# Peptides against a protein of PDB entry 3OGK: the designs that were tried, part 158

Target 1, 307 residues: chain A of PDB entry 3OGK
Amino acid sequence: ATPDRLSRRFPNLRSLKLKGKPRAAMFNLIPENWGGYVTPWVTEISNNLRQLKSVHFRRMIVSDLDLDRLAKARADDLETLKLDKCSGFTTDGLLSIVTHCRKIKTLLMEESSFSEKDGKWLHELAQHNTSLEVLNFYMTEFAKISPKDLETIARNCRSLVSVKVGDFEILELVGFFKAAANLEEFCGGSLNEDIGMPEKYMNLVFPRKLCRLGLSYMGPNEMPILFPFAAQIRKLDLLYALLETEDHCTLIQKCPNLEVLETRNVIGDRGLEVLAQYCKQLKRLRIERGADEQGMEDEEGLVSQRG

## One batch from the design tools (peptide; made by RFdiffusion4, then SolubleMPNN)

Design b1_p23_4_s2 (from b1_p23_4, 13 letters changed)
Fold by OpenDDE base, seed 2:
Structure b1_p23_4_s2 (fold): chain B 307 residues (1-307), chain A 23 residues (1-23)
Amino acid sequence: as target 1 above (307 residues)
Amino acid sequence: MSILEIEEERRKRIAKEILEAAR
């Protein structure tokens, strides 16, 4: 479909989701190949889609100019922006969005690649937004943003329910977790094992309503921090956890209300058996290939009773 | 298919069975 055909057919469109070409093809895109660029769509949104509240770009090239045009055209009417696996923009584009769209509820840039100029976009969001419900920059690399701004967002946005972040040290997020009283979902962060301080994370307090969780680099030594609320966990993202088969079994047994599990092949047949035994409410299971498949001849994972 | 691919397909089948049993 072309942008012009869309606006003519659906002048009252409230939500738009565009899927670009696979990432591998994006590098071969020329300016004339609009199919990978959001520019013609942003132009159409700005001119003809005056009721649009939600925009989702997936695997598209997005420039700062595109973001600036979108921000100014939709302003406080923009409730959702998802830059899902997009590229081509900088933090200046994000700054424009949060400056002009002060009532944005969902801001996602998960797995997007961008140039980081500064942390001003998160600071601006912290200073002016009170509507945010979902903030997601999972699997991104930010080095110039402040955990204090994230805490301020949590304090000011009472409806904040889902936050996914990059590689923040979890201890830097203590203030954020204390402020985020209604947070239900958290993914990302970084758990860093310290051999000299094994109890480094034992006093970490999570939001009381937390039920969807994915802590990056969580190992068996850190896993016990989940045990006090494991019974309320409904979703686990263990894709970036450092848990072995037995660790999976231990954690799964403590999560009887688990509905969604995302993990790697390390769970093994044993972990799947334990999952079937203890997690009767399971709705979705995602198992990804891990780099760990090569080396761990762990004898127990290979003994498929069904082999 | 590599041994790894066979094992992955097996795990996917088991996962499907678990999900079907949980419904």
Scores: peptide ipSAE 0.017, ipTM 0.514, DockQ to the pose 0.034
Fold by OpenDDE base, seed 3:
Structure b1_p23_4_s2 (fold): chain B 307 residues (1-307), chain A 23 residues (1-23)
Amino acid sequence: as target 1 above (307 residues)
Amino acid sequence: MSILEIEEERRKRIAKEILEAAR
């Protein structure tokens, strides 16, 4: 559908999700010259979709000007913005969003590509937002943002339940975890093995309600940090964990209430057998083929048709 | 670059980082 047709048909639209590359069946619904740019949609949102609270752009080209226009048009009425696998913007665009949309509840930039100018957007969010429930910049490359701003967000946003971050050193997030009392989901960070300090992470205190977790670069030496609350884990993201087949088996046995598992083919048939044995509440399983595993002909790390 | 190409490059980079971290 064209933006104009959408607004005419649904003037009271509250939620909009756009995908930049439609499936073949939807190709005829998007003008050929639309090119995956959000600009025409942002214009329509600004002019005619005055009830819109939630915007989700997936695989679209988004400029700073688009974000600025959207921010000013929706202001505190914007509750959700998801820039899912988007590109074309900078942190200036994000700054505009958090400056003008101070009651935003969900802010997502997962897997988006952008130019990072500074960390001001996260600082502004920390200073002025108290409504945030979901913050997700998972699999992004922010180098100029501060863990202290994340801690401030956790302290000020009492409804914060899900946070996914990039490659923060987990020890820098200790203050964040202490402040995030209602956090249920955490993904990202960076666990860095230190042979000289094997207990480097053993004293980490996680939020009491944490039940959905994905720690990046978690190896077998760090895995025991989950054991005290493994029984309450419902979702594990192990896509970026450094666990072998046996490590998967060990962890899975500790998670009898697991509902969702995302991992790589390193889990193997053995890991799948253990999963079937111990995780009777499993609802969703995602197995991806990692690039690291393409070269390892290790028979044990392959999911076969039997598994 | 298309958005698809950017995503593919990103996935490749992440995969590489995982491999490097596992060494």
Scores: peptide ipSAE 0.020, ipTM 0.552, DockQ to the pose 0.053; fails the geometry check
Fold by OpenDDE base, seed 4:
Structure b1_p23_4_s2 (fold): chain B 307 residues (1-307), chain A 23 residues (1-23)
Amino acid sequence: as target 1 above (307 residues)
Amino acid sequence: MSILEIEEERRKRIAKEILEAAR
């Protein structure tokens, strides 16, 4: 479909999802000349799609100018923007979005690549938004944003239920967790082991409704922080956890209500057996190959065809 | 770099970091 054909056919379109190059392109299954710029779509949105509330770009090239045009065209009518695995923009583009779309409910830039100029976009969001429900910049590389702005967002956005972040030190998010009273999902952060402080994270208090969780770099020493609420956990993202097979078994046994598990092949056949035994509500299982697979001497840390 | 190349490099970097952290 072309942008102009879409607007003519659906002038009252409220939600648009565009996909650029599919994952299959990584395996040379899709020609390289396949287009992925959002510019023509943003132009059409700005001119002809006046009821559009939700925009999702996946694997597309997005410029700051595109974001600025979109922001000004939709303003407070924009409820959802997802820049899913996109590239080509800077934090100036994000600033434009949050400046003009002050009632945005979902802002996602998960796995997007961008040039970071400053942290003003998050600050602006913190100062002016009270509507945010979902904030997701999981697996991004922000270095200039402030955890204090995230805390402010949590304080001001009472409907905030899902937050996924990059590599914030978890202890810097203590204020955020205290403020985010309705938070159900959290992913990201960074757990940094300190030999001198083995219980560095043991006093971390999570939001009471938290049931979907993925803590980056969580090792066996940090894993016990989940135990007090493990029974209420419904989704675990362990892709970037530093857990061995036995650690997986320990954690899984404590999560009888687990519905979604994402992990690496380190879970092994043993972990899968434990999962089957204790997690009767499991709906989705994702197992990725770890980079450590080439170095794994322990056969137990591998998922076989039997698992 | 293409979007795909960026994603691949990112995944490689993250994988490396995990491996280094596990040592």
Scores: peptide ipSAE 0.021, ipTM 0.554, DockQ to the pose 0.058
Fold by OpenDDE base, seed 1:
Structure b1_p23_4_s2 (fold): chain B 307 residues (1-307), chain A 23 residues (1-23)
Amino acid sequence: as target 1 above (307 residues)
Amino acid sequence: MSILEIEEERRKRIAKEILEAAR
């Protein structure tokens, strides 16, 4: 489909999802000659799709100019923006989005590649947004954003239910977790082992409603921090955890209500046996190969989007 | 198939069985 054809057929479109060319896959919505650029679509959105509230770009090239145009065209009517595995923008583009779209509810940049200029976009979001429900910059590298802004967002956005972040030191997020009273999902952060302070994470307090979790670099020494609420965990992302087979077994046994598990092949047959024994509500299982064998992932059961 | 590939396929089958049993 072309942007023009779409707008003519659906002038009152509220939600748009565009997928760029997957590697070796057929394009459904974007002509090959457009190279995966969002520019023609943003132009069409700006001119003809005046009721559009949700935009999802997957594996597309997005410029700061595209984001700026989108932001100004939709302003407070934009409720959802997902830049899923996109590239070509900087944090200036993000700043434009959060500056003009002050009622945005979902902002996702998961696995996107960008140039980071500053942390102003998150600060602006913290200062002016009270509507945010989902914030997701999982598997990204922001070095110039402040955990304090994340805490401010949690305080101001009472409907905040899902937050996925990059490599924040988890101890810097203590204030965030205390403020995020309605948070149900958290992924990311960074757990850093300290031989001199083995108990440094044992006093972490998580939001009471937290049931979907993925802590990056969580090892067997840190894993016990989950045990007090393991029974309420419904989704675990262990892709970036540092757990061996037996550690998986230990954790899985404590999560009888687990519905979604994402992990690496290190879980092994033993871990799968334990999973079958203890997790009778499992709906989706994703197993990826470890770093040594990149390229094979197995996903069984229901497939859902992240973010 | 390597031993590792065989083991991986076995894990895939087991995973499928687990999910089917949980439905």
Scores: peptide ipSAE 0.016, ipTM 0.486, DockQ to the pose 0.035

Design b1_p23_4_s3 (from b1_p23_4, 12 letters changed)
Fold by OpenDDE base, seed 3:
Structure b1_p23_4_s3 (fold): chain B 307 residues (1-307), chain A 23 residues (1-23)
Amino acid sequence: as target 1 above (307 residues)
Amino acid sequence: MSRLEIEERRRERIAREILEALE
């Protein structure tokens, strides 16, 4: 499809999702004339797709200029922007988005590759947005953003229900968790084991509605922080947890209402047995094979269990 | 699996996507 054809056929389009080729674009392995650039689409959005509220770019090349044009074209009408595994932009582009699209509800840049110039984009978002529902920069490498801005966002955005972040030290997010009263989903952060202070995370207070969770680098020593609300957990992302087979079994037994599990093949046959025994509400299971792990192949899909 | 291994896994996933794009 071409941008112009799309606008002619669907002038009232509200949601657009574009998919490009995989991450080869991030390494300049794709010819410049490849259709993976969002530029022509942004041009069309600016001119002819004036009802567009949701934009999802997946594996596309996105420049700061593209983001700036999109931001100015849609302004407060833009409710969703997903830069899913995209590349080519800097935090200046993000700044433009949050500056001009102050009523944005969903902002995602999960697994995108970008140049980080500063943390102004998150600060600007914190200062002016009260509409945010979903913020996702999971699996990104921000070093210049402030957890205080995240806390401010939580305080000001009462509809904030899902937040996925990079490698913030979890203890730096205490204020965020306290402020995010309606948060249902959290992924990311960094749990860092401290032999000298093994209980450093034990007093961590999570939002009361939290039911979808993925804490990065969570090991068996930190896992007990989930036990008080484990029965409430509906989705669990253990892809980046430091749990062995038996740890999986321990946690799964405490999550009888689990609907979605994402983990590595370390779960093993034993973990799957435990999962089948205790998690009767399971709908989706994703198992990825680790580089150094032996076992079953990757499995994804709907899971039907006996009982 | 260690933290290092998890990070390696992430890198491998990215590498796989690159290879797929080159095919």
Scores: peptide ipSAE 0.175, ipTM 0.775, DockQ to the pose 0.200; fails the geometry check
Fold by OpenDDE base, seed 1:
Structure b1_p23_4_s3 (fold): chain B 307 residues (1-307), chain A 23 residues (1-23)
Amino acid sequence: as target 1 above (307 residues)
Amino acid sequence: MSRLEIEERRRERIAREILEALE
């Protein structure tokens, strides 16, 4: 079986996550009242959980009122808020959080669905927060936030180590990268190929400690920007890269210290062989089946191997 | 795979996660 084959190839692999093709579903057709409501929990937090520092909601319905209540109830005691695949709120709710929780260290909205009113929440965060360590709005769609605010956050938050963003043009994040001296992880952005300028991104300077990376829409022309520090890459997210099998092989060979790889089945058997050959420290592998890619004999599931 | 296809898959992934949560 595929898991057995992979375990033989990757003796240090601790986790394997295989995903099939996403179900064809229009996001706008999904009911807004999906999941559970956080309101009862927020009430409980406000009344009885006075030492709560970390809140993680996954696949929950969260209203602006809920966020406002939570923000005011916990204020600067709130260190972590994760709205993981949540829905029902707007950027006004986010504004309330960052306004009242000035010492928040982790703010996550990854894959959440919300209504964007403005970019004030990020601006407020930039103006007043110096504690932020993790900022994650990966796989979200913001059109009204400013890369300049992200740069300000990087300047002011010296403990900022992980930032995952939406589709910012990478060149607009040059200032951010320069300011984020301690950044270890970055995911998202948008690489936009320019046929007339193939080396558009070649002079991009990344933070020196960067070791976990996932650049959206990175193609073979942009891939070389990673080569100078490929040896220090520990985690690589290629799910939304524009790399073919050969490109995977090229990149993997340059990442001998890779511990976590997330990619599509475009990696193929050849890529997996190269991975096994060059990446002896691989601990986790996620392969998502691509729509129009040559299929692998994989089964959806999770394989955990402890040694 | 084109950028547009990846973007669509990205959207579909999110949608799938939501749908699966409803089941």
Scores: peptide ipSAE 0.165, ipTM 0.791, DockQ to the pose 0.166
Fold by OpenDDE base, seed 4:
Order: C-alpha cells, then structure tokens, then sequence
Structure b1_p23_4_s3 (fold): chain B 307 residues (1-307), chain A 23 residues (1-23)
C-alpha cells in the first residue's frame, strides 16, 4: 500500500491506521524502502486527506517534523492521535500536536520511546484543551511532566474517561482523581511501600465511576484500597502488581463483576479456581508468563493444564 | 516477584518494541 494510492481511492478518509511492522500476511504490501517511517504518509495526509480526523501509527518511526506537519495540516480537525509503540520523536513533537490540535479527544503514546526535553506538552494540553476523552502514555518514562497539569486536564475536560500514565507517585495524583469526576479507567502510577507508614494510601479516593483499573506495584498492603469499589470493577490489570497467589484470590473474590483480567502466572491454579467461582461475567483472561515461569517457586503460582 | 524484577521486565518489553520499530 502506498499513500498516494490510498488518497486517490479514498479522498474522504476519516480514520487511518498504519502498522510499521506488518504481520506476515501483510509484509508484501509495504515497500522495502519505507523503513517504517511515517513521513510519506504524513505528507499525503497533509496534502490529500483533508477529512482525516483519526490517525494511528503502530510500531513506526515518527519524527518531530512529522508530528509538526501533521499537527498543522489537521489542526482542530484531528480528534485522535495514537503513537502506539512508536519511536523517533521528542516532546517537542508532542508539543506541536497539542498546540495546534486543541480539540484532540484521544492522545496515546503507549509504549512509545522518545527523547524528553521538557513537560511543556502536557502543560499546553492542560491550558487549552477541553475535549480530551482519552489520555494514554502508559509504559512510558516521562520525568518532567507535572501531576498538576494532569489535574488541570481532569478539571477542564469533563469527558475525560480514560487515563493511563507512567510512574507517577499515586499520592501526587490525589488532586487529579478528585477532579476527574467522570473517569472510568485508570492505569499506571506507582505505589511505593513505606515501612514507617503502611497505611499511606488507605485514604486515597478514586473517581466514583472507576471500573477499569491497573495500579503499578500494588502489593497486598495496598490492595485493600480497592475493596470499597471492588464490586464495580470490570477490568483489572495486575500485570505489574506485586500480588502473590493468595492475594489474587482475595481480590478476585471481591470483584464479582470482573469482565477482563490481566495478570501473571502467579495467579496459579488456585487463583483460576477462585476466578471461575466468583467471576461469572469474565470475558477475557490474559496471563503473562516469562519471568514467572523462571522464578516461581510456589506451586500455587503455576498454572496447570487443568486450570 | 520483586518490584525490581517487574520493572526490569517492563523495560525489556519496551526496549524490544523499540527495536522492532527500527527494523
């Protein structure tokens, strides 16, 4: 597939998803000389796809210049930008996007790699955007962005329903959670153990509509913070939680409306039994192995064929 | 599994995705 062919055939295209590394069946559709760069596509978008409002780049190389061109070309018509597992840009590119696309509703850069120059992009987003519905920079490493800007976004964007972040200290997000009245999904953050203050997170207040959740580094001591609303949890991401098998059992028993669970092999046969017993609405189960296969000494942490 | 091990696993996954994007 080439950009020019696409624009000629579909000049009124509103949504475009590009994959830099195609599946085996699609490999022959991508010219060898493109190297996964979005540049030729951005050029075509800018010139010929004037109704495009949604762009999804997956596993592609994206430069700041590409983002700047895209931003200026689509401006407030751009509603969705997903930089999914992309690389090659800096926060200057993000700044250009949020500066020119002030009505953007979805901004995703999950698992993307970039050079962080400053936190201006999030600040600019906070200062001017009132349309944001989804913000996702899960599994990224931003060190220069401010949780206060995230709070401002929550305050100003009444339709904000899903936010996934990196390793913000959860206590720094208290203001964000208070402001994000319509938030349904939150993933990321960082729960940090404090031996001297074991209940440091006990008074954490989550948005009332929160039902999809994944807190990073949540251990058994922090897990009880979910209990007040565990019955309304529909999706739970425990991939980066610090829960053992029995902890999984404890939590799962309190989530009878769970529809999606993502966790590691540590859940074990015991956890799967409990899951089957208490979560009758479960639709999707993801169990990652890898590190748990090599490091699991607990028999209960092993998922057998019967599980 | 320790926090450190989880963090390392996360970093490795991200790094792999970056490499795949560059290939």
Amino acid sequence: as target 1 above (307 residues)
Amino acid sequence: MSRLEIEERRRERIAREILEALE
Scores: peptide ipSAE 0.242, ipTM 0.830, DockQ to the pose 0.122
Fold by OpenDDE base, seed 2:
Structure b1_p23_4_s3 (fold): chain B 307 residues (1-307), chain A 23 residues (1-23)
Amino acid sequence: as target 1 above (307 residues)
Amino acid sequence: MSRLEIEERRRERIAREILEALE
């Protein structure tokens, strides 16, 4: 498909999702000469897709100029921007988006690669946005953004329900969690073990409606922080948790309403048995195979391929 | 799996996605 053909056929298009290479090239969704660049699409959006409020780029090359053009063309009409596994832009591009699209509801740059110049984009978002519902920069490495800006966003955006972040120290997000009264989903952060202060996270207070959770580097010592609300947890992302098989069993037993679980092979057959026994509402299970399979010699740490 | 190994795997996955987007 070409941008011009799309706009001619659907001039009132409200939502556009583009997938870059390799699938786009394989199925001739994007001309080969475009190389997965969003530029021709942004041009078409700017000129002919005046009803567009949702844009999702997946595995695309996105420049700051592309983002700037998109921002100015759609302005406050843009409600959703997802830069999913994209590359080629800097935080200047993000700044343009949040500066011009002040009513954006969903902003995602999960697993995108970019050059970080400063933290101004998050500050600008914090200062001017009250509409945000979903903020997701999971699996990114922002070093220059402020947890205080995230707290401000939580305070000002009453409809904020899902936030996924990079490697913020969880204790720096205490103010954020207090402000995010309607938050249902949180992923990311960083739990850091301190031998001298084993209980440093025990007083963390999570939003009351939190039911979808994935804390990075959560180990067995930190896991108890979930126990007070484990019964209301519906989705767990344990992909980057530091839990062994027995730890999985312990946590799963406390989550009878679990619907979605994402974890590694370390859950083992034992963990799967416990899951089947206690989580009767489970709808989706993702088990990622990896280094855990190579490192675990015990059968409990391995999911059998029998079946 | 250690924290370091998890971090490395994370980086590798991101890098792979970037490469696929550029090909």
Scores: peptide ipSAE 0.236, ipTM 0.823, DockQ to the pose 0.128

Design b1_p23_4_s4 (from b1_p23_4, 16 letters changed)
Fold by OpenDDE base, seed 2:
Structure b1_p23_4_s4 (fold): chain B 307 residues (1-307), chain A 23 residues (1-23)
Amino acid sequence: as target 1 above (307 residues)
Amino acid sequence: MSPLEIEEARRRRLAAEARAAAA
């Protein structure tokens, strides 16, 4: 469909999702004829789609100018912006969005690639937004944003229920977790093993309603921090956890209400048996194979046809 | 690959794509 045809057919469109070509087509070189630019769509949104509240761009090229135009055109009417695996913008574009769209509820940049100029966009969001429900910059590289701004967002946005972040040290998020009273989902962060302080995370207090969780780099030494609320966990993302098969078994046994599990092949047939035994409410299971897991002959770390 | 290696590889890819998009 072309942008002009869409607006003529659906002038009252409230939600738009655009999918570009697979990300592999954008790797190392962005061809001029790629056809994954949002510019013509943003122009059409600005001119003719005045009821649009939700925009989802997936695997598209998005410039700062595109974001600025979108922000000014939709302003406080924009409730959802998802830049899913997009590229071509900087944090200036994000700043424009949060400056003009002060009532945004969902802001996602998951797996997007961008140039980071500063952390002003998150600061601006923290200073002016009280409507945010979902913030997701999972698997992104932000080095200039402040965990204090995240804490401020949690304090000001009482409807904040889902937050996914990059590589924040988890201990820097203590204030955030204390403020995020209604948080149900958290993914990301960084757990850093310290041989000299094996219990450095034992005093970490999570939000009381937390039930969907994915902690990056969580090993067996850190895993016990989940045990006090493991019975309320409904979703686990273990893709970036440093757990072996036995560790998976230990954790799964503590999560009888688990509905969704995302993990790697390291769970093994044994882990799947334990999962079947203890997690009777399981609805979805995702097992990713690491590219190099093809070479591990260790029977304990492989999911076979028996599992 | 360890989860750490997978994430590092992903980060490197994302950074490379960002640089390519900015060029």
Scores: peptide ipSAE 0.018, ipTM 0.549, DockQ to the pose 0.138
Fold by OpenDDE base, seed 4:
Structure b1_p23_4_s4 (fold): chain B 307 residues (1-307), chain A 23 residues (1-23)
Amino acid sequence: as target 1 above (307 residues)
Amino acid sequence: MSPLEIEEARRRRLAAEARAAAA
């Protein structure tokens, strides 16, 4: 579809989702004629889609200029922006979005590739936004953003229910978790084992409503931090957890209300059996191949055709 | 880094950490 055709057919469009090339093509030069650039769509949004509140770009090329134009065109009417696996922008583009769209409720950059200039975009968001419900920069590498800004966002955004982050040290997020009283979902962070401090994370206090969780690099030593609220967990992302088959079994048994599980093949047939036994509310199961399992032909850690 | 590179880097980190833990 062309942007002009869309606006003519649906002048009152409130939500737009655009998908670019498949992931395999994202690393190749995308010809302009393929529709991988958001520019013509942003132009159309700016001119003709004045009711648009939600924009989702998936696997598209997005420039800072595109983001700036979108931000200025929609301003406080923009409630949702999802840059899902996009590329071509910098943190200046993000800064423009949060500067002009002060009532944005959902901001997603999950798996996007960008040039990081500074952490100003998150700071600006922290200083001026009170509407944020969903913040997601999962599977991104922001090195210049501050955990303190996340805490400020949590304090100021009372409707904040879902936050997915990159590799923040979890201990730096203690203030964030304390402030995020209504948080239901958290993914990301970094649990770093310290041989000298085996109980480093045992005093972590999570938001009381937390029920969707994915802690990166969570090992068996850190896993017990979930046990006090494991019965309320409805979704687990274990893709980046450092859990073996037995650890999976231990955790799954404690999550009888689990509805969604994402994990690696390390769960094994045994883990799947335990899952079937204890998680009767399970709706979705995603099993990915782990990089750690490529070389271990060991039968016990693999999901067979039986599982 | 590309999204794929980020994912691969994360997977490599996981593999390295898993190896370190098994070691």
Scores: peptide ipSAE 0.020, ipTM 0.602, DockQ to the pose 0.052
Fold by OpenDDE base, seed 3:
Structure b1_p23_4_s4 (fold): chain B 307 residues (1-307), chain A 23 residues (1-23)
Amino acid sequence: as target 1 above (307 residues)
Amino acid sequence: MSPLEIEEARRRRLAAEARAAAA
């Protein structure tokens, strides 16, 4: 589809999702410029799609200029922006978005690659937004943003229900968790094991409504922090947890209301058996194979056709 | 980074996490 054809056919379009190149494996067969740039679409949005409130770019090249144009064209009408696995922009582009789109409800840049100039975009968001419901920069590397701004966002955005972050030390997010009273989903952070202080994280207070969770680098020593509310957990993202098969079994047994599980093949057939036994409400299971596990025939950590 | 590079980085991260869990 061409941008111009889209606007002519759907002048009242409210939501647009564009997908760039399909898979990494197919990139060698597809010219670099094929369907990758959002620029012509942003131009069309700016000119002809005046009711567009939701934009989702997946695996596309997005420049700061594209973001700036989009921001200015849609302003407070933009409710959702998802830069899903995108590249080509800097934090200046993000700053433009949050500066001009002050009523944005969903901001996602999960797995996007960008140049980080500063943390101003998150600060600006914290200072001026009260509408945010979903913030997701999961699997990104922000080093210049402040946990304090995240806390401010939580305090100011009463409808904030889902937050996914990069590698913030979880203890730096204590204030955020206290402020985020309506938070239902949290993913990311960083749990850092301290052999000298095994109880380092045991006093963490999570939002009362938290039911979708994925703590990065959560090991067996940190896992008990979930036990007090494990019965209310409906979704677990264990892709970046440091749990072995037995740890999976332990956790799964405590989550009888689990509906969605995302994990690695380390769960094994044993973990799947436990999952089937204890999680009767399971709706979705995603198992990813680690590249390094392809060589280790550790029988216990492999999901066979039996599972 | 290209979408390919992003996907490769993701795969590398998943692999690293798998190694860390196995250790």
Scores: peptide ipSAE 0.020, ipTM 0.573, DockQ to the pose 0.065; fails the geometry check
Fold by OpenDDE base, seed 1:
Structure b1_p23_4_s4 (fold): chain B 307 residues (1-307), chain A 23 residues (1-23)
Amino acid sequence: as target 1 above (307 residues)
Amino acid sequence: MSPLEIEEARRRRLAAEARAAAA
């Protein structure tokens, strides 16, 4: 499909999702005229798709200029922007989006590659947005954003239900969690084990409605922080947790209402047996191969054809 | 590096490897 054909056929389009070629194709030099650039689509959106409120770019090249044009064209009508595994932009582009789209409800940059200039975009979002429902920069590396801005967002956006972040120290998010009273989903953060302070995270208080969770670097020592609300967990992301097979078994037994599990091969056949036994409402299971399992001699840490 | 620093480095490595495998 071409942008022009789309606008002619659907002048009242409210939601657009564009998918670029699979990442494998990005390893080759992408020609300028490749359909992976959002530029021609942004031009068409700006000119002809005046009812568009939701934009999802997946695996596309997005420039700051593209974001700026989109932001100015849609302004407060833009409710959703998802830059899913995109590249080519900087935080200046994000700043433009949050500056001009003051009523944005969903902002996603998950797994996108970008150049970070500053943390102004998150600060601007914190200062002016009260509509945000979903904020997702999971599996990204922001070093210049402030957890205080995230707290401010939580305080000001009462409809905030899902937040996925990069490697924030989880203790720096205490204020955020306290403010985010309606938060149902949280992924990311960083749990940093302190041998001298084994109870470092034991006083961490999560939002009461939290039921979808993925904590990065969570080991067996930190895992007990989930136990008070494990029964209400519906989705668990353990891809970046540091749990062994037995730890998986321990946690899974405490999550009888689990519907979605994402984990690594370390769960093993044993973990899958426990999962089948205790999680009768499981709808989706994703198992990835971790590099850490390659060094394990123990077959229990591997999923076989049995599992 | 202290034992704690080594463990933190290990954790960061494992998480990075997990991320790479999921990508």
Scores: peptide ipSAE 0.018, ipTM 0.531, DockQ to the pose 0.062

